# Peptides against a protein of PDB entry 5TDY: the designs that were tried, part 31

Target 1, 88 residues: chain A of PDB entry 5TDY
Amino acid sequence: EKKIDGRRKAAVLLVALGPEKAAQVMKHLDEETVEQLVVEIANIGRVTPEEKKQVLEEFLSLAKAKEMISEGGIEYAKKVLEKAFGPE

## One batch from the design tools (peptide; aimed at target 1 G6 L13 E58)

Design b2_p29_6_s2 (made by RFdiffusion4, then SolubleMPNN; from b2_p29_6, 8 letters changed)
Fold by OpenDDE base, seed 1:
Formats: sequence, structure tokens, C-alpha cells
Structure b2_p29_6_s2 (fold): chain B 88 residues (1-88), chain A 29 residues (1-29)
Amino acid sequence: as target 1 above (88 residues)
Amino acid sequence: SLEELLEEVKKYSPEEIAEIIKELLKSDE
């Protein structure tokens, strides 16, 4: 996988969510952070499916690690193991 | 699929997503 900067990961995530959901998310960030992310989004350029997949999977991994949602934990764990050690 | 992944992400609240973004930005700094 390609190395992606944290700021770019956030921008890719926000773009993937769509403008309405992204706006809701950004309401929970401080003004300076919002301004930085807007710049990142404006300069995001091309986002490949591979990059998008990488960002979304990392998000889910981090979210599960923080135990934000308990639903589907076992199924997600199985998917992670399959991706890590199963056939490519 | 990408669509399935996105739907999983969207299950989290805006606040929860924002917290993950904050973590991403911390690691970037």
C-alpha cells in the first residue's frame, strides 16, 4: 500500500462521505482544522479506488479499535483476518 | 466493495468520524 499523509486521509474520507455528511463532521472540528481540511479537499486531485479503499479500511480499523460501535465486531474481525492472511 | 466499505463508515455518527479524523491529524503532525 502507498503511504498517505494523515491530512490527505482525512480529505479523502470527507470527500467520500459527500458534502452533506462531511459538513456535519466538520462541525465537530475547530475552525483552524476546518480551514486546513478545506484546503486539502480543494487540492485533493485524483483519488484512486485503491487509495479510497485504503482510507476507508483504515478508518474502520481505527473506529473498531476505539470501540465506537459494538455491532458487527465479530464479522469485521473475520474480514480483517481474511484480508490479512487470506488469498489476494 | 468500496460501496460496502463506505456504508460501514457512514454508520458512525459525525462526531465519531470527527474523532477519528482528529487522530489522523495528530499522527500527521
Scores: peptide ipSAE 0.709, ipTM 0.943, DockQ to the pose 0.709
OpenDDE base, seeds 2, 3, 4, 5: peptide ipSAE 0.709, 0.709, 0.706, 0.709; ipTM 0.943, 0.942, 0.942, 0.943

Design b2_p29_6_s3 (made by RFdiffusion4, then SolubleMPNN; from b2_p29_6 with T1S K8E E11K M23E W24L E26K)
Fold by OpenDDE base, seed 3:
Structure b2_p29_6_s3 (fold): chain B 88 residues (1-88), chain A 29 residues (1-29)
Amino acid sequence: as target 1 above (88 residues)
Amino acid sequence: SLEELLEEVKKYSPEEIAEVIKELLKEDE
């Protein structure tokens, strides 16, 4: 796993979301931050599948840790068990 | 798959995604 700085992570995420969703996200950021991210996006270059996967998974981990969306039920429980002990 | 991961990410609102982005940017400070 390669280290990715926070600015690049944000840029990769925004590009992955697509222009419509990314624009909606940026409406919730201050002007200076938006300008910084636009520069990062413009200079993002190539994004490998591995890097994209890393960023998306980290996002999901952080988002769920902040409890912005609560998930549960048997399917979630199964995922927790599989992560903890491996598939049986 | 990457597509499935992206679909999961898109379940979050723009505001929620922005909050996570703000946290990511703090790593550079």
Scores: peptide ipSAE 0.722, ipTM 0.948, DockQ to the pose 0.729
OpenDDE base, seeds 1, 2, 4, 5: peptide ipSAE 0.716, 0.713, 0.713, 0.715; ipTM 0.949, 0.949, 0.949, 0.949

Design b2_p29_6_s4 (made by RFdiffusion4, then SolubleMPNN; from b2_p29_6 with T1S K8E E11K M23E W24L E27K E29K)
Fold by OpenDDE base, seed 3:
Structure b2_p29_6_s4 (fold): chain B 88 residues (1-88), chain A 29 residues (1-29)
Amino acid sequence: as target 1 above (88 residues)
Amino acid sequence: SLEELLEEVKKYSPEEIAEVIKELLEKDK
């Protein structure tokens, strides 16, 4: 796993979301932050499937840890257990 | 799959996604 700085993670995430969803997200950020992220997006270059996977999974982990969505808790718990101890 | 992961991410509202982004950027400083 390669280290990715926070700015790049945000850019990868926004690009993955698509222009419409990304624009909606940016409406909740301050002007200075938006300008910074636009620069990062413009210079994002290639995003490998591995990097994209890493960013999306980290987002989901952080989002679930913050309990922003309580739905599907049992399914998430099952996935954690399966990864930790196997399907058996 | 990556597509499935993205669909899961999209379940969060723009505001919720922005909160996580702010956290990522704050820790970067």
Scores: peptide ipSAE 0.715, ipTM 0.940, DockQ to the pose 0.727
OpenDDE base, seeds 1, 2, 4, 5: peptide ipSAE 0.704, 0.706, 0.705, 0.703; ipTM 0.941, 0.941, 0.940, 0.940

Design b2_p29_7_s1 (made by RFdiffusion4, then SolubleMPNN; its pose is not in this set)
Fold by OpenDDE base, seed 1:
Structure b2_p29_7_s1 (fold): chain B 88 residues (1-88), chain A 29 residues (1-29)
Amino acid sequence: as target 1 above (88 residues)
Amino acid sequence: SEEEKSEEIWEKVVDAILLAEEEEKEELE
């Protein structure tokens, strides 16, 4: 598989979550990071089904590896993101 | 490197997503 730029992966997830949820996520980020993500989202263009699948898989993999949050939190996030990517 | 910076942003966003969803879950309970 092709390696996806970290900022690109982040932008794909944020767009998939929708503007309201993305805003809640960005409240937890520093201003510089938010600005970079806004630019990346503005230039996201078309996101292929393959990219969406890969980004979701990498998200779940990293989330499970963090151990900083409960299993319930990970499963909740998984359900939300699966719903966000589902309308395909 | 630019690649490392991008990956750092990715990790920050993942952490933020997980945190935001947990906060939402708590608010809905």
Scores: peptide ipSAE 0.648, ipTM 0.897, DockQ to the pose 0.607
OpenDDE base, seeds 2, 3, 4, 5: peptide ipSAE 0.645, 0.646, 0.645, 0.644; ipTM 0.897, 0.897, 0.897, 0.897

Design b2_p29_7_s2 (made by RFdiffusion4, then SolubleMPNN; its pose is not in this set)
Fold by OpenDDE base, seed 2:
Structure b2_p29_7_s2 (fold): chain B 88 residues (1-88), chain A 29 residues (1-29)
Amino acid sequence: as target 1 above (88 residues)
Amino acid sequence: EEEKKNEEIWEKVVDAVLLAEEEEKEKEE
């Protein structure tokens, strides 16, 4: 398994969510982070199915590691993301 | 150092995604 750059993982995730959801997400980020992500998204290029799968898995792993997030919230996010990435 | 910064961005985005989805869920209820 190839290690994906953190900024690239973020860009892949945001693109998968779509522009509307991505915009809502970035409202919660600091200006510098947003600027960095915009650049990364603009240069995202080809995203392989393997990258998409890996990004989703790493997202869920990190999300589940956060104790303050309810199980229901995680499952909801999982469904939304799986729908965004499409069946694979 | 660059890797650390990249991972920090990733973690921030994950937090933001979860927060945004929770907010959307609450608005739909």
Scores: peptide ipSAE 0.676, ipTM 0.912, DockQ to the pose 0.606
OpenDDE base, seeds 1, 3, 4, 5: peptide ipSAE 0.674, 0.670, 0.671, 0.672; ipTM 0.912, 0.910, 0.911, 0.912

Design b2_p29_7_s4 (made by RFdiffusion4, then SolubleMPNN; its pose is not in this set)
Fold by OpenDDE base, seed 1:
Structure b2_p29_7_s4 (fold): chain B 88 residues (1-88), chain A 29 residues (1-29)
Amino acid sequence: as target 1 above (88 residues)
Amino acid sequence: EEEKKNEEIWNKVVDAVLKAEEEEKKKLE
């Protein structure tokens, strides 16, 4: 498994969520971070199934480790992301 | 240093996703 650049992981995640959800997410970010992410998203190119799988796994791992939300909230996020990363 | 920056962005985005989804969930309830 190849390590994915942190900015790329973020871009992949945001693209998978779709523009509406991505916009809601970006409301919680500082302006500089948003600008950086927009550039990464614009240059995302092809995202492989392997990358999607890896990003999802790393997201869930980090989300659980942070313990910033309830377990129910994490499970909700998991379901949303699994739908986003799943096949069309 | 670049790696640190990348991971900071990743962490910020993860936090933001969790917050946004939790807010959406609460609004739907």
Scores: peptide ipSAE 0.665, ipTM 0.909, DockQ to the pose 0.588
OpenDDE base, seeds 2, 3, 4, 5: peptide ipSAE 0.650, 0.644, 0.644, 0.645; ipTM 0.908, 0.904, 0.906, 0.907

Design b2_p29_8_s2 (made by RFdiffusion4, then SolubleMPNN; its pose is not in this set)
Fold by OpenDDE base, seed 2:
Structure b2_p29_8_s2 (fold): chain B 88 residues (1-88), chain A 29 residues (1-29)
Amino acid sequence: as target 1 above (88 residues)
Amino acid sequence: SLSEEEAKLIAEIIKEWLEEEERRRREEE
């Protein structure tokens, strides 16, 4: 498994979420971080199926480990991201 | 749309990814 740059992982995730949900997430980030991510999103280029799978797996792993939301919330997030990262 | 909890969780995970990357860049210089 090839390591993905942290900024790229974030960009892949935000693009997958779509602009509306990405905006909701970015409300919780500082201005400088948002600007960095906008640049990464603008230059994301092609995202491979392998990258999408890896980002999704890493996200779900961290989400479960943090236990910051209910099990139902995690399941919902999983469904949303699976649709975003599903086969094209 | 995402709940506030879901949005916050995603943001925290993104922060973690960025922190790890920034640390690696500093270590390589």
Scores: peptide ipSAE 0.665, ipTM 0.913, DockQ to the pose 0.671
OpenDDE base, seeds 1, 3, 4, 5: peptide ipSAE 0.663, 0.663, 0.662, 0.661; ipTM 0.912, 0.913, 0.913, 0.912

Design b2_p29_8_s3 (made by RFdiffusion4, then SolubleMPNN; its pose is not in this set)
Fold by OpenDDE base, seed 2:
Structure b2_p29_8_s3 (fold): chain B 88 residues (1-88), chain A 29 residues (1-29)
Amino acid sequence: as target 1 above (88 residues)
Amino acid sequence: SLSEEEAKLIAEIIKEWLRKEEEERRKKE
């Protein structure tokens, strides 16, 4: 498993969510962060299935570790994100 | 569409990824 840059992980996640959902997320980020991520999204290029899988796994891992949501919430989030990262 | 709670959760994780990256970048400079 290769380490992915934080900016890259964020861009992969936002692109997978689609523009409408990504916009909802970015409303909670500061202006400078949004500008940085827009650049990364614009230059994202090809995203491999391995990257998508790794980003999803790291997301769920962090969410659980920080106890940000309930167990049921994690399961729900997993389903939502799996739809975004599912095979095309 | 995402709920406000879902959007906020994702944003917080993104912020964490960026904080960690910045911290690592500073250590290498």
Scores: peptide ipSAE 0.674, ipTM 0.918, DockQ to the pose 0.667
OpenDDE base, seeds 1, 3, 4, 5: peptide ipSAE 0.673, 0.670, 0.672, 0.671; ipTM 0.917, 0.916, 0.917, 0.917

Design b2_p29_8_s4 (made by RFdiffusion4, then SolubleMPNN; its pose is not in this set)
Fold by OpenDDE base, seed 2:
Structure b2_p29_8_s4 (fold): chain B 88 residues (1-88), chain A 29 residues (1-29)
Amino acid sequence: as target 1 above (88 residues)
Amino acid sequence: MLSEEEAKLIAEIIKEWLKKEEERKKKEE
């Protein structure tokens, strides 16, 4: 398994969500962070299926580890994100 | 569209990813 840069993981996630949902997320980030992520998004290039899978798995893992949401919430989040990363 | 709770959750995970990356960069210097 290849290690993915944290900035790239964030960019992959935001691009998968699409511009409208990404904007909702970025409302919760400070201005400097947003500017950094915009650069990463602009230069994201090709995202492999493996990267998408890895980003989703790491997201869910961190959410569970930090006890940010219930078990039911994790399953719900998984479904929502799978739709974002799923086939177009 | 995402709920506000969903948007905030995703943002917090992104913050964590960036925090870890900055820590690694600091260690490399």
Scores: peptide ipSAE 0.661, ipTM 0.906, DockQ to the pose 0.638
OpenDDE base, seeds 1, 3, 4, 5: peptide ipSAE 0.658, 0.656, 0.659, 0.656; ipTM 0.905, 0.904, 0.905, 0.904

## One batch from the design tools (peptide; aimed at target 1 K21 L37 L56 F59)

Design b2_p30_1 (made by RFdiffusion4)
Pose (drawn by RFdiffusion4):
Structure b2_p30_1 (pose): chain A 88 residues (1-88), chain P 30 residues (1-30)
Amino acid sequence: as target 1 above (88 residues)
Amino acid sequence: IEEEVDELVEEVAEYPDEVIAEVINEWLSE
């Protein structure tokens, strides 16, 4: 009945990635976050492929949003450099 | 559905670990 929250989505994602990849992700999280995610995984309960799909698609949308922010800055910086070196 | 999930997992596995962690931190901040 409870709504899926961020902690749940993170746990579903880490379970879906397999232990080795999830371990590489955990090295980039602080101790408090790691312990809390451990409890969330220890309480993984049931996860259907449908729930995994929902989590993965939300991940890809956020990853794309981060790529757009990064690409936007790269495009702006290169335009500035082109103007600085070019005939303008 | 299982084959689609596996394809999505393969795609997500190609992301850098730090980027995945940042997305996780974003979820936890909500």

Design b2_p30_1_s1 (made by RFdiffusion4, then SolubleMPNN; from b2_p30_1, 12 letters changed)
Fold by OpenDDE base, seed 4:
Structure b2_p30_1_s1 (fold): chain B 88 residues (1-88), chain A 30 residues (1-30)
Amino acid sequence: as target 1 above (88 residues)
Amino acid sequence: MEEEVEKLVEEVSKLPAEEIAEIIKEWLAK
């Protein structure tokens, strides 16, 4: 896993969300920040599936930690087991 | 992996735009 800077993560996320949802998100950011992110998005270059996955998983981890969304289901259970007993 | 990524995108998209923006702000604050 490679470290990704915050600006890069934001750009990758916004592109992944698609223009419609990304636009909704950016309405909650100040104008200067939006301009900065637009530049970052314009220069995003190659985004590997691994990088995209890493960004999305980090986002979801943070969202869940903030209790923005609940956790559950088989995937969460799997993660609990892996942390408790190691990978199967 | 593409299918997995698509599922992740869908999960993120379920959140309100405002809440997504909050996390982005945190990323930008470093």
Scores: peptide ipSAE 0.734, ipTM 0.955, DockQ to the pose 0.690
OpenDDE base, seeds 1, 2, 3, 5: peptide ipSAE 0.725, 0.727, 0.723, 0.727; ipTM 0.955, 0.955, 0.955, 0.955

Design b2_p30_1_s2 (made by RFdiffusion4, then SolubleMPNN; from b2_p30_1, 12 letters changed)
Fold by OpenDDE base, seed 4:
Parts: sequence; C-alpha cells; structure tokens
Structure b2_p30_1_s2 (fold): chain B 88 residues (1-88), chain A 30 residues (1-30)
Amino acid sequence: as target 1 above (88 residues)
Amino acid sequence: MEKEVEELVEEVSKLPPELIAEIIKEWLAK
C-alpha cells in the first residue's frame, strides 16, 4: 500500500464525493484551507481506483471510530477483522 | 473495483459534512 500525503487524501476524497457534497464539507473549513484544497483538487491529476479505495477506506475507518457508529461496508468489516484477528 | 468504490462513496455521502470536514482537518494537520 502506497503512502498518500494528507493534502492528496483530502483532495481525492472531495473529488470522489462530487461537487454538491464537497461544497457542504467546504463550508466547515476556513477560507485559506478551502483555497489550498481547491489548488490541490485542480492539480489532482490521475487518481487510480486503488488510491481512491485506499482514501475512502481510511476515511471510513476514522469516521466510524470517531462517531462510534455501526460498522458498514464489506471492506470496512474486513479491515476490522484483519486488525482484530489477523489476515485470513 | 468500480462497484466497490461506488459503494464506499455512497457510505461516505451518508455522513454529516461537519464530520468529513473534521477528518480532512486532521489529514491536513499531519
């Protein structure tokens, strides 16, 4: 698994969400941060399915841990099991 | 792979934007 810097992860996530949801998210960020992310998005270049998957899975892991919400999604469940019991 | 990614996007889209923003802030702080 390739390491992705935080700025890249944020840009990949926002692009993946689409403009409407991304805009809702951006409303919770300060103006300077928004400008920085817009630049990052503009220069995002090619995003592989593998990279997008990696970003989304990391996000969901963090989100579910933070909110203490029910597990959802096959990949998230798989990651939880792998961490708890090792790879199958 | 595409279907899997689409399902992940759908899951993320269900979450509140403020939560997503907080995690983005954490990513940017690293």
Scores: peptide ipSAE 0.721, ipTM 0.953, DockQ to the pose 0.721
OpenDDE base, seeds 1, 2, 3, 5: peptide ipSAE 0.719, 0.721, 0.718, 0.721; ipTM 0.953, 0.953, 0.953, 0.953; seed 3 fails the geometry check

Design b2_p30_1_s3 (made by RFdiffusion4, then SolubleMPNN; from b2_p30_1, 11 letters changed)
Fold by OpenDDE base, seed 2:
Structure b2_p30_1_s3 (fold): chain B 88 residues (1-88), chain A 30 residues (1-30)
Amino acid sequence: as target 1 above (88 residues)
Amino acid sequence: MEKEVEELVEEVSKLPPELIAEIIKEWLSK
């Protein structure tokens, strides 16, 4: 997978969520951060399905770890096991 | 791929906005 910077990840995520959900999320961010993200969104350009998938999967991994939600996800489970017990 | 991404979006959309914002803050802190 290609490395994506944090600003790009955030913009991709917000665009993927749609305007209503994105607006709700941005209410929890300070004004300067919102302005920065708006600029990033404005310059987001082309977002491939592969990039979007990568961002969403990374997000879900982090979200699941934070909120202890266990909605599944084989790849997330594999990463957890790898971190806990190693490759073998 | 497209349906897979669509499902991921739907899954993320079910999460509370404040949680999503916290993850974004973490991404931006780097």
Scores: peptide ipSAE 0.723, ipTM 0.953, DockQ to the pose 0.761
OpenDDE base, seeds 1, 3, 4, 5: peptide ipSAE 0.722, 0.717, 0.720, 0.723; ipTM 0.953, 0.952, 0.952, 0.953; seed 4 fails the geometry check

Design b2_p30_1_s4 (made by RFdiffusion4, then SolubleMPNN; from b2_p30_1, 13 letters changed)
Fold by OpenDDE base, seed 5:
Structure b2_p30_1_s4 (fold): chain B 88 residues (1-88), chain A 30 residues (1-30)
Amino acid sequence: as target 1 above (88 residues)
Amino acid sequence: MEEEVRKLIEEVSKLPPEEIAEIIKEWLAK
C-alpha cells in the first residue's frame, strides 16, 4: 500500500464520487480549498484501482471512527488489519 | 475490483456531503 498525500486522497475521492456529489461536498469547503482541489482534480492523472480502493477504504475507516456510519464489522476489520500489516 | 470499488463508492455516497467534507478537511489539514 503506497502512501498517498491528503490532497491526492481528496481528489481521488471527489472524482470517484462523481461530479454531482463532488460538487455538493465542495460546497462545504472554503473557496480557496475548492480552487486547490479543482486544480488537483484537473491534474489527477492516472488513478489505479488499488489507489482508488485504498482511498475509499481509508475514508470509510475514518467515517466509522467518527461515528458517521455504523461499524464495519468483522470483515471490514480484517481489511483494516490486512492493510496495516499485510503486503503493500 | 471494479465491483468492490463500486460498492465502496456507494457506501461513501450514503453520507451527507457535509460529513464527507469534514473528512476531506482533515486530510487537507495534515
Scores: peptide ipSAE 0.734, ipTM 0.955, DockQ to the pose 0.700
OpenDDE base, seeds 1, 2, 3, 4: peptide ipSAE 0.729, 0.724, 0.725, 0.725; ipTM 0.956, 0.955, 0.955, 0.954

Design b2_p30_2 (made by RFdiffusion4)
Pose (drawn by RFdiffusion4):
Structure b2_p30_2 (pose): chain A 88 residues (1-88), chain P 30 residues (1-30)
Amino acid sequence: as target 1 above (88 residues)
Amino acid sequence: EELEEEVDELVEEVKEFEPHEIAEVIKDWL
């Protein structure tokens, strides 16, 4: 009945990635976050493929949002350099 | 079976991200 929260989505994602990839992700999290995610995975309960899909698709949307922020800065910086070196 | 195959494709797509990039999304969720 409880709504899926961020901790749950992180656990579903880490389970879906397999242990080796999930271990590489955990190396980039602080100790408190790691311990809390361990409890969340220890309490993984049931996860259908449908729930996995929902989590993966939300991940991809946020990853795309981060790519857009990065690409926007790269495009702006290159435009500035082109103006600086060019005939303008 | 079709849903499982689609989820596996999505999982392989997510694995192409660097771990630190995946961790940043996780941090945003938390």

Design b2_p30_2_s1 (made by RFdiffusion4, then SolubleMPNN; from b2_p30_2, 8 letters changed)
Fold by OpenDDE base, seed 5:
Structure b2_p30_2_s1 (fold): chain B 88 residues (1-88), chain A 30 residues (1-30)
Amino acid sequence: as target 1 above (88 residues)
Amino acid sequence: EELEEEVKKLVEEVKKYKPEEIAEVIKELL
């Protein structure tokens, strides 16, 4: 898979969430970060579904590692393994 | 399209997190 810049990852994620959810998220970021992300979003250009998938899966991996939601970690782990080594 | 449907499902899963939780993960990415 292609390496994606962290700023781009955040931008792709926010765009994928849609304007309503993205706005809610940005309220929890500092002003400088918001400005940076707005610029990144404005210049995001074309986002492939492959890139979206990669970013979203990485987010979910990080989020679940932080145990922000007490949701079956085992089931998620199984999904990760399936995507990594299962039939495509 | 299969990939598109998969992405949609992933988006919905991400949306289950609170905005502040998503923001915290974003901070880790930056």
Scores: peptide ipSAE 0.722, ipTM 0.954, DockQ to the pose 0.710
OpenDDE base, seeds 1, 2, 3, 4: peptide ipSAE 0.720, 0.720, 0.719, 0.719; ipTM 0.954, 0.954, 0.954, 0.954

Design b2_p30_2_s4 (made by RFdiffusion4, then SolubleMPNN; from b2_p30_2, 11 letters changed)
Fold by OpenDDE base, seed 1:
Structure b2_p30_2_s4 (fold): chain B 88 residues (1-88), chain A 30 residues (1-30)
Amino acid sequence: as target 1 above (88 residues)
Amino acid sequence: SKLEEEVKKLIEEVKKYSPEEIAEVIKELL
């Protein structure tokens, strides 16, 4: 897996969400950030399924860490272990 | 493909978060 810079991650995420959801998200960002991300989106180029997966999974990991939506500690722990070590 | 189907599922998971919540995570990425 290649390392992706943060601004590219954000751009990939916004594109993946689609214009409707992306627009809603951008309303919660400051003007300068929005302008920067629009530029990144305009020049995003090719986004491979692998890169898309990587970005989306990182988002979900960060979101879970912030406890925005809880699935329960046990269930999340199971998913983490499964991804880290594969099926037992 | 199998990978693309997985990506679609991930997108749906992300969409479960509110725009504000998604924005907060984005702020951490930047």
Scores: peptide ipSAE 0.714, ipTM 0.954, DockQ to the pose 0.754
OpenDDE base, seeds 2, 3, 4, 5: peptide ipSAE 0.713, 0.711, 0.712, 0.714; ipTM 0.954, 0.954, 0.954, 0.954

Design b2_p30_3_s1 (made by RFdiffusion4, then SolubleMPNN; its pose is not in this set)
Fold by OpenDDE base, seed 3:
Structure b2_p30_3_s1 (fold): chain B 88 residues (1-88), chain A 30 residues (1-30)
Amino acid sequence: as target 1 above (88 residues)
Amino acid sequence: MEKEVEELIEEVKKLPAEEIAEIIKEWLSK
């Protein structure tokens, strides 16, 4: 997979979240950072599903590593089984 | 692919905005 710089990753994530959630996230960033990200978003161009997938997976990996996301053992196991043996 | 991406987006949306911002700050720190 191709390496994506941090600014690009952030822009891809914010666009993927949609304007409402993105706005909520932006409220937790300083003014200069917001201005920088607005420029990145404005110039984001084409975002492929593959690029979105890569960014989102990296985000979720980091979030899980920071224990921002915790799933119960039974619920997680159920999801794994559903994905492995359930319908597409 | 689109179904998978949509599911990932929904998972991210479940996190509070502040925590999403923390990850973004880390991405921008490098």
Scores: peptide ipSAE 0.731, ipTM 0.953, DockQ to the pose 0.658
OpenDDE base, seeds 1, 2, 4, 5: peptide ipSAE 0.726, 0.726, 0.721, 0.729; ipTM 0.954, 0.953, 0.953, 0.954

Design b2_p30_3_s2 (made by RFdiffusion4, then SolubleMPNN; its pose is not in this set)
Fold by OpenDDE base, seed 4:
Structure b2_p30_3_s2 (fold): chain B 88 residues (1-88), chain A 30 residues (1-30)
Amino acid sequence: as target 1 above (88 residues)
Amino acid sequence: MEEEVKKLIEEVKKLPAEEIAEIIKELLAK
């Protein structure tokens, strides 16, 4: 797994979200941060599917850790078992 | 991979923009 810098993670995430959702997110950031992220987005270059997946998974992990997302039931249980013992 | 990524994106999109921004701030603070 490749190390991804935090600024790049944010840029990858925002690009992945699409312009509408990204714009909504940007409204909650200060002007300097927005400018910083716009520069990162402009210079994002190639984003591999693997990198994109890695960023999104890390993001979701952080969101879950902060209890922003709750999962349960059979589907979640299935995911747990798959991660623990299933095919990779 | 594309389908998997799409599912992840949709999951992120379900979060409020404000909460996404909070996590981004944390990423940038590193």
Scores: peptide ipSAE 0.694, ipTM 0.944, DockQ to the pose 0.662
OpenDDE base, seeds 1, 2, 3, 5: peptide ipSAE 0.689, 0.685, 0.693, 0.690; ipTM 0.944, 0.943, 0.943, 0.943

Design b2_p30_3_s4 (made by RFdiffusion4, then SolubleMPNN; its pose is not in this set)
Fold by OpenDDE base, seed 3:
Structure b2_p30_3_s4 (fold): chain B 88 residues (1-88), chain A 30 residues (1-30)
Amino acid sequence: as target 1 above (88 residues)
Amino acid sequence: MEEEVKKLVEEVKKLPAEEIAEIIKELLAK
């Protein structure tokens, strides 16, 4: 997979979330950071599905590692099996 | 791919905005 810098990752994520959720997230960032991210978003250019997927998966991995997301049990097991042996 | 990405987006949306922001700060601090 291609290496993506943190600023680009953040921009891809925020765009993927849509304006409503992105705005909510931005409220928790300082003004200078917001302005920096707005510039990144404005210059995001083309975002491939592959890049989008990569960023989102990394983000979710980080969130899970920080225990922001608790997954387990039968549902999680099914997801694992689906990823391993599903149509995709 | 499109359906998978959409599901990932929805999964992220389930997180509180503050927690998403926290991860973003960490990404920017690297």
Scores: peptide ipSAE 0.699, ipTM 0.945, DockQ to the pose 0.653
OpenDDE base, seeds 1, 2, 4, 5: peptide ipSAE 0.695, 0.691, 0.692, 0.693; ipTM 0.946, 0.946, 0.946, 0.946

Design b2_p30_4 (made by RFdiffusion4)
Pose (drawn by RFdiffusion4):
Structure b2_p30_4 (pose): chain A 88 residues (1-88), chain P 30 residues (1-30)
Amino acid sequence: as target 1 above (88 residues)
Amino acid sequence: DEDYFSKVVDAIFADEELKEEVLEEVKELL
């Protein structure tokens, strides 16, 4: 009945990635976050492929949002450099 | 608890090789 929250989505994602890849992700989290994610995974309960799909698609949308922010800065910086070196 | 998913997303993006492997794997799972 409870709404899926961020901690749940993170646990579903880490379970879906397999232990080795999840272990590489955990190395980039602080100790408090790791411990809390461990308890979330220990309490993984049931996860259908449908729930996995929802989590993965939300992940891809946020990853894309981050790529757009990065690409936007790269495009702006290169335009500035082009103007600085070019005939303008 | 709502920010943990974003923390994992940021953690994936903290390492470029890890980001590529995770994005490929997530796409293969879908």

Design b2_p30_4_s1 (made by RFdiffusion4, then SolubleMPNN; from b2_p30_4, 11 letters changed)
Fold by OpenDDE base, seed 2:
Structure b2_p30_4_s1 (fold): chain B 88 residues (1-88), chain A 30 residues (1-30)
Amino acid sequence: as target 1 above (88 residues)
Amino acid sequence: SDDVFQQVVDAVFSDPELKKEVIEEVKKLL
């Protein structure tokens, strides 16, 4: 995976969700953060399928860590193994 | 940087209805 700037990841996710969902998300953010995200979205340019997939997968990974949602994927499985048996 | 992304993730999870909708949408996109 190519490392993506955190601000760009946020913009990619919001654009992928569409304006309605993105707006709902941003209602939970402070004004300063919203302004920064709007700028990132405005200047997002082209989002490759690879970037989109990478960001969405990372989101689900973080979501699973928070609420233990279903499915998994190879990357999440690796993280589970690393946390459970990595130190050993 | 990654802080902003985490803030967005946390924002999604702050609302049960939104969380469900976003997760479903993301799964459809993958």
Scores: peptide ipSAE 0.728, ipTM 0.953, DockQ to the pose 0.599
OpenDDE base, seeds 1, 3, 4, 5: peptide ipSAE 0.720, 0.723, 0.721, 0.721; ipTM 0.953, 0.953, 0.953, 0.953

